# Designs tried in a protein design run: peptides against a protein of PDB entry 3WG5. Part 47

Target 1, 218 residues: chain A of PDB entry 3WG5
Amino acid sequence: LAKNIVYVAQIKGQITSYTYDQFDRYITIAEQDNAEAIIIELDTPGGRADAMMNIVQRIQQSKIPVIIYVYPPGASAASAGTYIALGSHLIAMAPGTSIGACRPILGYSQNGSIIEAPPKITNYFIAYIKSLAQESGRNATIAEEFITKDLSLTPEEALKYGVIEVVARDINELLKKSNGMKTKIPVNGRYVTLNFTNVEVRYLAPSFKDKLISYITD
Target 2, 218 residues: chain A of PDB entry 3WG5 as posed
Amino acid sequence: LAKNIVYVAQIKGQITSYTYDQFDRYITIAEQDNAEAIIIELDTPGGRADAMMNIVQRIQQSKIPVIIYVYPPGASAASAGTYIALGSHLIAMAPGTSIGACRPILGYSQNGSIIEAPPAITNYFIAYIKSLAQESGRNATIAEEFITKDLSLTPEEALKYGVIEVVARDINELLKKSNGMKTKIPVNGRYVTLNFTNVEVRYLAPSFKDKLISYITD

## One batch from the design tools (peptide; aimed at target 1 C102 R103 P104, target 1 (a further copy) R48)

Design b2_p18_2_s4 (made by RFdiffusion4, then SolubleMPNN; from b2_p18_2, 5 letters changed)
Fold by OpenDDE base, seed 3:
Structure b2_p18_2_s4 (fold): chain B 218 residues (1-218), chain C 218 residues (1-218), chain A 18 residues (1-18)
Amino acid sequence: as target 1 above (218 residues)
Amino acid sequence: as target 1 above (218 residues)
Amino acid sequence: AGKGDGITPIRFGPGKKA
């Protein structure tokens, strides 16, 4: 029986156009190999709204389930990372990770203070993040509070509030706990029940270019 | 007589947080050496709004005049580059360069199509770019049309319409033509008359990190 | 035709940890 493949890839650092290329490359590989899913180990402080929205769109257009896994312990799906997670087919978090802090900012001043986004922009992203939560059947009130209160949650809180689906220490626990779960958004127009029975886990290594960007964004 | 120093530095590629660090580094060096001005040779297709706004703020907080020079021939101050230029003390362009195309976009779709910004965001950037033009005594109508019509201009058109101050083939022509011009925005609360009589031109080399980013963004 | 035209993307920054 051809083993179902689950790909695992890491995306670390700022969300940029290059991060989109990483997501696209990783998802495309997993699509080509007819994988059961791809798990993206995400660790990001945030990044560009454009890249974030494109990544969300790329995930939503995926031919396979895309699981965002906030990993390892100490990692975060902060800001843009939360939007990406909320746009995904399943969210998992490792113990000791965080999600949230989605307040759109226009940047950092020279003194390092946050330049707040104008209310019009903030309200746009409130509507956007709420739509992602609603479409995925996740807590839209908490999604709004990620912006309005700059809320950050632990995995346990995020699970409790219905923001995420799984708390898992490692890939094996993630596969075990997510087995039989339905995707929170459609894959090719259908909600898919994940089948992680007798899977092969394949790790996708970062390209040379990926390593170079990671070295620069760290 | 201590020669007045003019620094020249290159900023090429996408406008990012790293581009802000480049601007900050270059301007700081020129400030420390009490330069008459710094000329930033700018070639950018655009980039992040946050980085752009921070760069504009950094320019406006400069202790010395910052001249944006769209250079070399074939270069552009596209999108974010136009905002940066409009936020500067003087804009120059080399023949065969362009400025404009300031329509805010939320990114590129997977098929490479532009994801347009919502009207609320577009209207915010219309107000912002018009404010930069007005504060600098530049053509605010054309600044708006850089967004509303996605307008791009040649140096000759940009000069004719009062978007830019100088068309120059090289640094020497730029210095000659801009000598005696007033800055379009204040330096330390005062409009400064540029004095490029008997100046020493110093080129700032990109750091190793700058070269690495340029290699990745090309 | 330039791939990069007109993106003024808003960033989501992490709140600087104080």
Scores: peptide ipSAE 0.061, ipTM 0.462, DockQ to the pose 0.459
OpenDDE base, seeds 1, 2, 4, 5: peptide ipSAE 0.057, 0.035, 0.091, 0.044; ipTM 0.462, 0.263, 0.555, 0.463; seeds 1, 4, 5 fail the geometry check

Design b2_p18_3 (made by RFdiffusion4)
Pose (drawn by RFdiffusion4):
Structure b2_p18_3 (pose): chain A 218 residues (1-218), chain B 218 residues (1-218), chain P 18 residues (1-18)
Amino acid sequence: as target 2 above (218 residues)
Amino acid sequence: as target 2 above (218 residues)
Amino acid sequence: ATKGNGITPISIGNGKTA
């Protein structure tokens, strides 16, 4: 009961209804165990707007900080993952990862051709991504360009431009650098200082169902 | 005189990419065997817009008539399934089935809440559903109300209002009543008269991949 | 006549590398 606990979970692949269930399951475990924070290792090339919005909402309502960590090297928080990142308490990127490219689309034709959205819906997601950035004190101008310019950024660029808070190779370095940082959004009405000194790290294994469903969607 | 071959397939659940694959697989089989028609027993609560549009497109390109049959009793062709029906060559409904209820939403939230669709998406789908109804000679005024009023119809009401062509209990009654009917959309440029005199019915089983994805869904 | 669920109209685009 007198421990400092950080949970680490993994989320890979298309953001879908099932991805929401994963976020909710992992975050719920960390909340019930009074964790200092949960670190989500995120690698997503794309996903659905409805599951993305539900995840952002679940993060906003989280009783503990949620740190989105674009990991491992080569991972991306592209498309829906970018909103999830902008909607969270802290963003960290591993070297060689990507963030951005968030243009909303109606989806994919028989060809694999892109089915664009009506211009006004593009404006809707611009307003939504600007809102997430402003609510978290992040660079809304660049966030808008994730959509209008299909802008994508490396870790160092994302840090310089004020989109993320940490560049880290691994969990240990992430804990060291983010220690003492305020969360970019509140936890239960208060902005919180992260205490990662003398911390126990607990990894949450993805379940059989997680790995299988992810593989199938792949 | 001649022996007419009719294929029957079942398509159930949410409309997704796998559903497009089912429509493409079952239709291709019927085309290669020079079938008079393929009948799809459809039961769907809704699904994804891009897959629905891809299914409508696949039906438009079909070299044989595609008859959408809302079957069994208790089934519905709601939301995305309504567009598939309106985009097809002939629509049949079994007693106790439903069609309509197509008001678009961005999706469902955590607590029973619904994420509203911006007006542009709503107007976009109004134009699209009116267009399918107009192209097939079905009631565009009522089709709009599937969206603007979330209107849902019984089979008897759907026939009366000119949204569908046939009310049938089974495949036998469907072939009997639809024999001699012109298709509502062309097959390769011409409107085909359906010949169901001297008919061989062939049932298509769902594949391993079909069964697996649906068991996981159940 | 009963109702179904709503359509899911929007996805986000393809991912890019930096």

Design b2_p18_3_s1 (made by RFdiffusion4, then SolubleMPNN; from b2_p18_3, 7 letters changed)
Fold by OpenDDE base, seed 2:
Structure b2_p18_3_s1 (fold): chain B 218 residues (1-218), chain C 218 residues (1-218), chain A 18 residues (1-18)
Amino acid sequence: as target 1 above (218 residues)
Amino acid sequence: as target 1 above (218 residues)
Amino acid sequence: AKKGDGIEPIQFGPGKKA
């Protein structure tokens, strides 16, 4: 029986246009090989709203399930990372990770203080994050509070509140726990039941460009 | 007869949180002295969306008419500056100035190319700029094209298309031409007829902080 | 005409490291 392929790729650092290119490349490789899914190991403090929204759109246009896995322990899906997660087919978190803190900012003042986004921008992202939660059948009230209260959650809290689907220590536990789950958003217009029986895990390395960009943005 | 006071202040450079503080300070001074209006001489390439939206809100909450004057010749109300102008009680432009180029961007790539805002952000700002135009009885079609076509207009074109109210060479011509005009948005819930008969013009200097910030953001 | 700098990016702040 031909083994189902599951791709695993890492995305670390700020969400930028280059992060979009990474998502696009990784998903495209997995689509070309008709993978059962791709798992993105995500560790991000946040980043740009555009790149985030483009990434969400690229995930939603994926021909295969895209699983966001906040990994390793100590990682976060902060800010833009939370939107990406909420826009994905399944969210998993490792113990000792976090999700949330989604308040849009317009950058930093000269003294390094956060410049708050005006209410209209904040309200736009409230509506946007709530729509992502609602479309995925996740907790839209908590999604709003990720902005309004700048809320950050543990994996256990996020699972309890219906923000995420899986708490897993590693890829093997993630595959076991997510096997037989339905995607939280459609793949090609259909909710897919994940089949992680008899899988081969393939790791995608970052390109030289991906590595260079991470180094420049750190 | 007590002379009606018209304040004139300059705002130059990028729209930031500090630009909001300048607008707030200038309008507050003019409000405290029960000025007939404040004229803001605006020259900006654009800036932050938050500061822009906060400035628009501060203008709309003003107890006195706020006139945006794109001045001197060679100045522009570009990007964020166009939104501010469209949110104001009256727009004037000097000959040789420009208005428009309102496409939201998410910054620059490493090669200095513009990173386009995703459609959802662009659509938000289209709706926002159209609302400002509609509320002020200005050309909402052109306001949309300031984003969709990245349109920039001359004062003559902007006047012709009903984007602005006045073309004026200087403050004296502006006062003469705008005398008897109604504000394009309400002041304290009422459209005000501008009375520039027997006015005293008072120039507000930038604070030391305002000057320092302009120097650091240039 | 200097193309106006577009409306600057909406950024999301760094998530508080737990």
Scores: peptide ipSAE 0.093, ipTM 0.373, DockQ to the pose 0.366
OpenDDE base, seeds 1, 3, 4, 5: peptide ipSAE 0.025, 0.035, 0.114, 0.073; ipTM 0.250, 0.465, 0.387, 0.351; seeds 1, 3, 4 fail the geometry check

Design b2_p18_3_s2 (made by RFdiffusion4, then SolubleMPNN; from b2_p18_3, 5 letters changed)
Fold by OpenDDE base, seed 2:
Structure b2_p18_3_s2 (fold): chain B 218 residues (1-218), chain C 218 residues (1-218), chain A 18 residues (1-18)
Amino acid sequence: as target 1 above (218 residues)
Amino acid sequence: as target 1 above (218 residues)
Amino acid sequence: ATKGDGIEPISFGPGKKA
């Protein structure tokens, strides 16, 4: 019986257009192989709003479930990473990770102070993050507070508040715990029940380009 | 008879939070002196969307008319500068200047190619720029095309299409041509007829901080 | 060539400390 394939890929560093290319490449490979799912091990401090929105859209257009896994311990789905997670089919977090801190910033002043986004922009992203939460059946109030209060949560808090679906220490625990779960958003217009019984795990390495870009952008 | 004061200040370089601080400082000084208007000599390649939206909001909250003057020859109100202009009480341009090129960009790829904003962001800014044009009684179709076609216009084209109100070579010609014009947006809830008969022109210098920031961001 | 910096979209999170 052909084993269902689950792809695992890592995305680390700032969310940029190159991160979009990574997501697109990884998802495309998994789609071509008719994988059961792809797991993206995410560790990001944030990045560009536009790349983030493209990534969310690419996930939503995926022919297969895309699982965001905040991994390893010490990793974060900070800022743009939270939006990507909230736009995905399933969110998992490892112990010792974090999610949130979604306030749009203009950047840094010369003194290193954060320059706040104008209310119109902040409100746009409040509406956007709430839409992602609502569409995925996740806590839209907490999603708003990721911006308004710059809230960051532990995995246990995020699970408790209904922001995420799984706390897992590793890929094997993730597959075990998420087996039989429905995707939080549709795949090709349908909610999919994940079947991780008798799966083969395949790791996707970053391309040479992906490695080079990560090095330059970090 | 107390001469009506018109302030003139320069804003050059990228639109940042520091540019917001400059606008706020300049407008505040002119408000404190109950100036007839402030003219901002604008030369910008663009910058941050958030700073731009704050600047637009600060202009709209002004107790006095804020005139955006694209000056000197060779200057532009590019990208973010176009939004600021469209959000102002009056737009003037000097011969040899430009306005437009408003497409939101994610940034630049490693190869220096422009990374396009996702449709959701582009559409947000299309709606926003059209709102600014509509509120000011300016050409909203051209405002949209500043994004969709990355359109840039000469002063003569911008005047012809109803994007701007004045073509002027200098401050004196600007004051002469704009005298008796109504503001394109309200001041304190009312459209103001500009009265530049018997005015004193006062120049505001950049603060030391403003100069330092411009140097670091350029 | 100072590429006209388009509307830089919002950055989230710690920008690179230059």
Scores: peptide ipSAE 0.091, ipTM 0.372, DockQ to the pose 0.257
OpenDDE base, seeds 1, 3, 4, 5: peptide ipSAE 0.066, 0.070, 0.040, 0.028; ipTM 0.481, 0.468, 0.540, 0.457; seeds 1, 3, 5 fail the geometry check

Design b2_p18_3_s3 (made by RFdiffusion4, then SolubleMPNN; from b2_p18_3, 8 letters changed)
Fold by OpenDDE base, seed 4:
Structure b2_p18_3_s3 (fold): chain B 218 residues (1-218), chain C 218 residues (1-218), chain A 18 residues (1-18)
Amino acid sequence: as target 1 above (218 residues)
Amino acid sequence: as target 1 above (218 residues)
Amino acid sequence: ASKGDGIEPIRFGPGKKG
């Protein structure tokens, strides 16, 4: 019986247009091979709102389930990473990771202080993040509080509040725990029941371009 | 008869949080002195969307009319500058200036190519810029095209299309031409008829901080 | 050369610590 394939790829660092290219490449490879899912190991402090929204759209257009996995321990789905997670088919977190801190910022002042976004921007992103949460059947109140309170959650808190679906230490535990779960958003217009029984895990490496960009943006 | 005061201040360079501080300072000074208006001589290639939205909000909260004047010749109200203009009580342009090019960008690639914003961001800014145009009784179709077509207009075109209110070569001509015009948005909840008869023009200099920031951001 | 930086995207998260 042809083993169902699950792809795993790592996305680390700031969310940029290059991060979109990584997501697009990884998802496309997994789509072409008719994978059961792709797991994106995400570790991001945040990044650009625009790249984030592109990534969310690319995930929502995926022909296969896209699982965001905040990994390894010490990783975060901070800011833009939270939006990406909330826009995905399933969210998992490793113990010792974090999610949240979604307040839009204008940047940093010379003294390194955060320059806050105006209320209009904040309100836009509140509406957007709430929409992502609502569409995925996740906690829209907490999603709003990721902005209004700049809230950050542990995996256990995020699970408890219905922000995420799985807490897992590694890919094997993730596959085991998420087996039989339904996607939180549609795949090809339908909610998919994940089948991770007897799967082959394939790791995708960053391209030369991905490595170069990560090197320049770090 | 106590001459009505019109303040004039220059804002040049990228729109940042520091540009917000400049707008806030300048408008506050003019408000404190119960000025008839403040004219902001604007020359910007664009900048941060968030700073732009703060500036728009600060202008809309002004106790006095805020006139955006794209000046001198060769200046632009590009990108973020267009939004600021559309959010103001009156827009003027000097001959040889430009307005528009409002397409949100993610930034530049290594090769210097523009990284386009995702459709969701573009659509948000389309809605926002259209709202600014509609609220100010300006051309919302052209405002949208500043994004969708990345349209740039001359002063004459912008006037013709109802994007701006005045074409003027200098402050004196601006005051003369705008005298008796109504503000395009409310001041203290009311549309104000500008009275520039027998006004004293006061120029505001950049603060030491403003100069330092401009030097660092250039 | 200040290339016309379009509306710089809204940034989320701790910006680059310079």
Scores: peptide ipSAE 0.100, ipTM 0.384, DockQ to the pose 0.271
OpenDDE base, seeds 1, 2, 3, 5: peptide ipSAE 0.025, 0.098, 0.088, 0.073; ipTM 0.270, 0.392, 0.459, 0.339; seeds 1, 3, 5 fail the geometry check

Design b2_p18_3_s4 (made by RFdiffusion4, then SolubleMPNN; from b2_p18_3, 7 letters changed)
Fold by OpenDDE base, seed 2:
Structure b2_p18_3_s4 (fold): chain B 218 residues (1-218), chain C 218 residues (1-218), chain A 18 residues (1-18)
Amino acid sequence: as target 1 above (218 residues)
Amino acid sequence: as target 1 above (218 residues)
Amino acid sequence: AKKGDGIEPIRFGPGKKA
């Protein structure tokens, strides 16, 4: 029986237009091979709102399930990473990771202080993050608090509050725990039941361009 | 007969939280003295969306008419400045000034390239700038094009297209031309007819804090 | 006409490092 393929790719660093290109490339490869899913190992401090929203849209337009996995231990899906996670078909976290801290900022002052976004921008992102949570059947109250309280959660808290679906130590545990789960958002207009029985795990390497950009943005 | 007071204050440079404090201080002084209006001489390349939206709200909550005057010649109400102007009770421009260029950006890339805002943010600001234009009975099509085309207009074009109300060389010509005009948005829930007959012009100086901040943000 | 600086970046702050 032809093994179902699960792709695994890593995205690390700031969310930029180049991060969008990475997501697009990785998802496109997995779509072309009719993969059962792609797992994105995400470790991000955040980044740009545009790239984030484009990534969310690309995930939601995916022909296959896109699973965000906050990995390895010590990683975060901070800020833009939380929006990406909430826009995905399934969220997993490794022990010792974090999610949240979604307050939009306009930048840094000359003294390095965070310059807060206006109430209207903050309110736009509150509405946006709540919509992602609601569409995925995740905790919209906590999604709002990721902005209003700049809240960060552990995997155990995020699971308890219904923000994420899986806590997993590695890809093998993730596949085992998520097998038979329904996607939290539709794939091609349908909620898909994940089938991780008899799968081949295929790792996607970053392109030379992806490596160069991560080096420049670090 | 007690002369009606018209306050004039200057706001120059980037729109920040400190620019909000300047607007708030200037409008508060004019409100306390029951001024006929305040004229803000505006010269800005733009700035923060939060401060901009807070300034628009502060103008709309003003107990007196707030007139935005793009002044002197060579000044601009660029980006955030256009939103502020469109949110005001009357817009005037001096000859040789400009208005527009409202495309939201997420910042600059490492190479100094403008990083565009995502479609969702751009669409939010399109809706917002169109609402300001519609509420003020100004050209909502051009307001949208300030974003979609990054359009900048001369005073003559802006007047012709119904974006602004007055082209004036100085405060005296502005007072003369705007006398008897109705405010484009309400003051305390009512459209006010400006009465610039027998007025005293009173200039407000920037505070020491205002001067220090302009120096730090330049 | 100097193109005005667009409305400043909406950045998401650096997530608190755990």
Scores: peptide ipSAE 0.085, ipTM 0.367, DockQ to the pose 0.340
OpenDDE base, seeds 1, 3, 4, 5: peptide ipSAE 0.028, 0.035, 0.114, 0.050; ipTM 0.276, 0.452, 0.394, 0.317; seeds 3, 4, 5 fail the geometry check

Design b2_p18_4 (made by RFdiffusion4)
Pose (drawn by RFdiffusion4):
Structure b2_p18_4 (pose): chain A 218 residues (1-218), chain B 218 residues (1-218), chain P 18 residues (1-18)
Amino acid sequence: as target 2 above (218 residues)
Amino acid sequence: as target 2 above (218 residues)
Amino acid sequence: AKSGNGIIPILIGNGSKA
């Protein structure tokens, strides 16, 4: 009961209804165990707007900070993952990862051709991504460009431009660098200082169902 | 005189990419065997827009008539399934089935809440559903109300209002009543008269991949 | 007659690398 606990979970692949269930399951475990924070290792090339919005909402309502960590090297928080990142308490990127490219689309034709959205819906997602950035004090100008210019950024660029808070190689380095940082959004109405000194790290294994469903969607 | 071959397939559940694959697989089989028609027993609560548009497109390119049959009793062709029906060569409904209810939403939230669709998406789908109805000679005024009023219809109401062509209890009654009917959209440029005199019915089983994905869904 | 679930209209595009 007198421990400092950080949960680490993994989320890979298309952001879908099932991805929401994962976020909710992992975050719920950390909340019920009074964790200092939960670190989500995120690697997503794309996903659905509805599941992305539900995840952002679940993060906003989280009783503990949610740190989105674009990991491992080569991972991306592209498309829906970018909103999830902008909607969270702290963003960390591992070396060689990517963030951005968030243009909303109606989807994919028989060809694999891109089915664009009506111009006004693009404006809707611009307003939504600007809102997430401003609510978290992040660079909304660059966030808008994730859509309008299909802008994508490396870790160092994302840090310089004020989109993320940490560049880290691993969980330990992430804990060291983010220790003492304020969350970019509140936890239950209050902006919180992260205490990662003398912390127990607990890894949450993805379930059989997680790995299987992810593989199938792949 | 001649033996006419009719294929029958079942398509159930949310409309997704796998559903497009089912439509493409079943239709390709019927085309290669020079079938008079393929009948799809459809039961769907809704699904994704891109897959629905891809299915409508696949049906438009079909070299043989595609008859959408809302079957069994208790089934519905709601939301995305309504567009598939309106985009097909002939629509049949079994007693106690539903069609309509197509108001677009961005999706569902955590607590029963619904994420509203911006007006542009709503107007976009109004134009699209009116267009499918106009191209097939079905009631565009009522089709709009599937969206603007979330209108849902019984089979008897759907026939009366000119949205569908046939009300049938089974495949036998469907072939009997639809024999001699012109298709509502062309097959390769010409509106085909359906010949169901001297008919061989062939049932297509769902594949292993079909069964697996649906068992996981159940 | 039953109700529908709605349509899932928007996807976020598959992203790209930096």

Design b2_p18_4_s1 (made by RFdiffusion4, then SolubleMPNN; from b2_p18_4, 8 letters changed)
Fold by OpenDDE base, seed 4:
Structure b2_p18_4_s1 (fold): chain B 218 residues (1-218), chain C 218 residues (1-218), chain A 18 residues (1-18)
Amino acid sequence: as target 1 above (218 residues)
Amino acid sequence: as target 1 above (218 residues)
Amino acid sequence: AKKGEGIEPIEFARGKKA
């Protein structure tokens, strides 16, 4: 019986324009093979808001379900990573990971302190993150608090508050737990029920360029 | 007769959080010495919007006039540099320099093409750049077109359209031409008339840290 | 004139490592 394919790829480090290229490449490969889904193992401290918004748009334009999986244990979907997760078809987290801390900043001072964004910018991103939560049927109040309180959540808290859908230790547990779940946003205008009963897992390796970019940005 | 001091410092390269630290340091030194003004020789292709907004705020908080001088010939106040200039007490440009090209971008694709910002971001920066132009009594229509048309201007065009105040070949010509001009924004809540009749020019050198940062970002 | 690099938008704070 032709096994449905699930792709798995890793995105690690800062969210940049090059991270968009990684998302685009990975999703495009999975789309070309008519995969059941792609799982992105995400570990990011955050990054650029612009790249983040493009990544969210690219996920929303995907012809297949895009699952953000905060992995491995100790990883985070921090800052820009949270927005990306909230823009995806399903969010999973491994135990010992985190999500949140979405306050826009102007950067870091010489002493390493955060330089605060003007209220107008903060308010823009509050509206944006709330829209992502609302569109995905996730907790918009907590999404706002990721900015206003710089809140970070554990996987258990994020699940409890309706920010994420799955807590899973590995890909096999993720596939098992998410099987039969409906996507939180549409795929080609329709909410899709995930079918992970008979899947082949294919791992995508980073390109040479992806490796070089990670080296430059880490 | 105690000569009024005018400080001159150079800021070159990408606008980053470290560029904010340079602006802050330079302006603080000039404030401590009760300088008549500080002239920042600016040469930038652009950079981070967040750092730019902090720099604008730091200039607006200055106890002394901050003059942005696009210098030397061949330099630019591009992108973020234009916003900084529009936020300053006086803008000068050397012949053969440029200002503008202020379209927010999400970055560069693998092929080197610009990734466009979402309309909401673009509209935010349109409102912001227009406010800077309006507050400084400069051309808000051209400021908007720096984004909407990605417009770049020569010094002569920028002067003609009321974007800048002075075209000057060097510091001596700048001091001569700007003498008796009123600041375009307030200094400590008051518009100040520049007095460059009997000034001592003091050049500020970059710190070791400033040099290192420039090396990393260039 | 080198096309000015567009304004790079806002970075978000690095999430505090839990």
Scores: peptide ipSAE 0.084, ipTM 0.409, DockQ to the pose 0.486
OpenDDE base, seeds 1, 2, 3, 5: peptide ipSAE 0.030, 0.101, 0.036, 0.082; ipTM 0.264, 0.507, 0.551, 0.357; seeds 1, 2 fail the geometry check

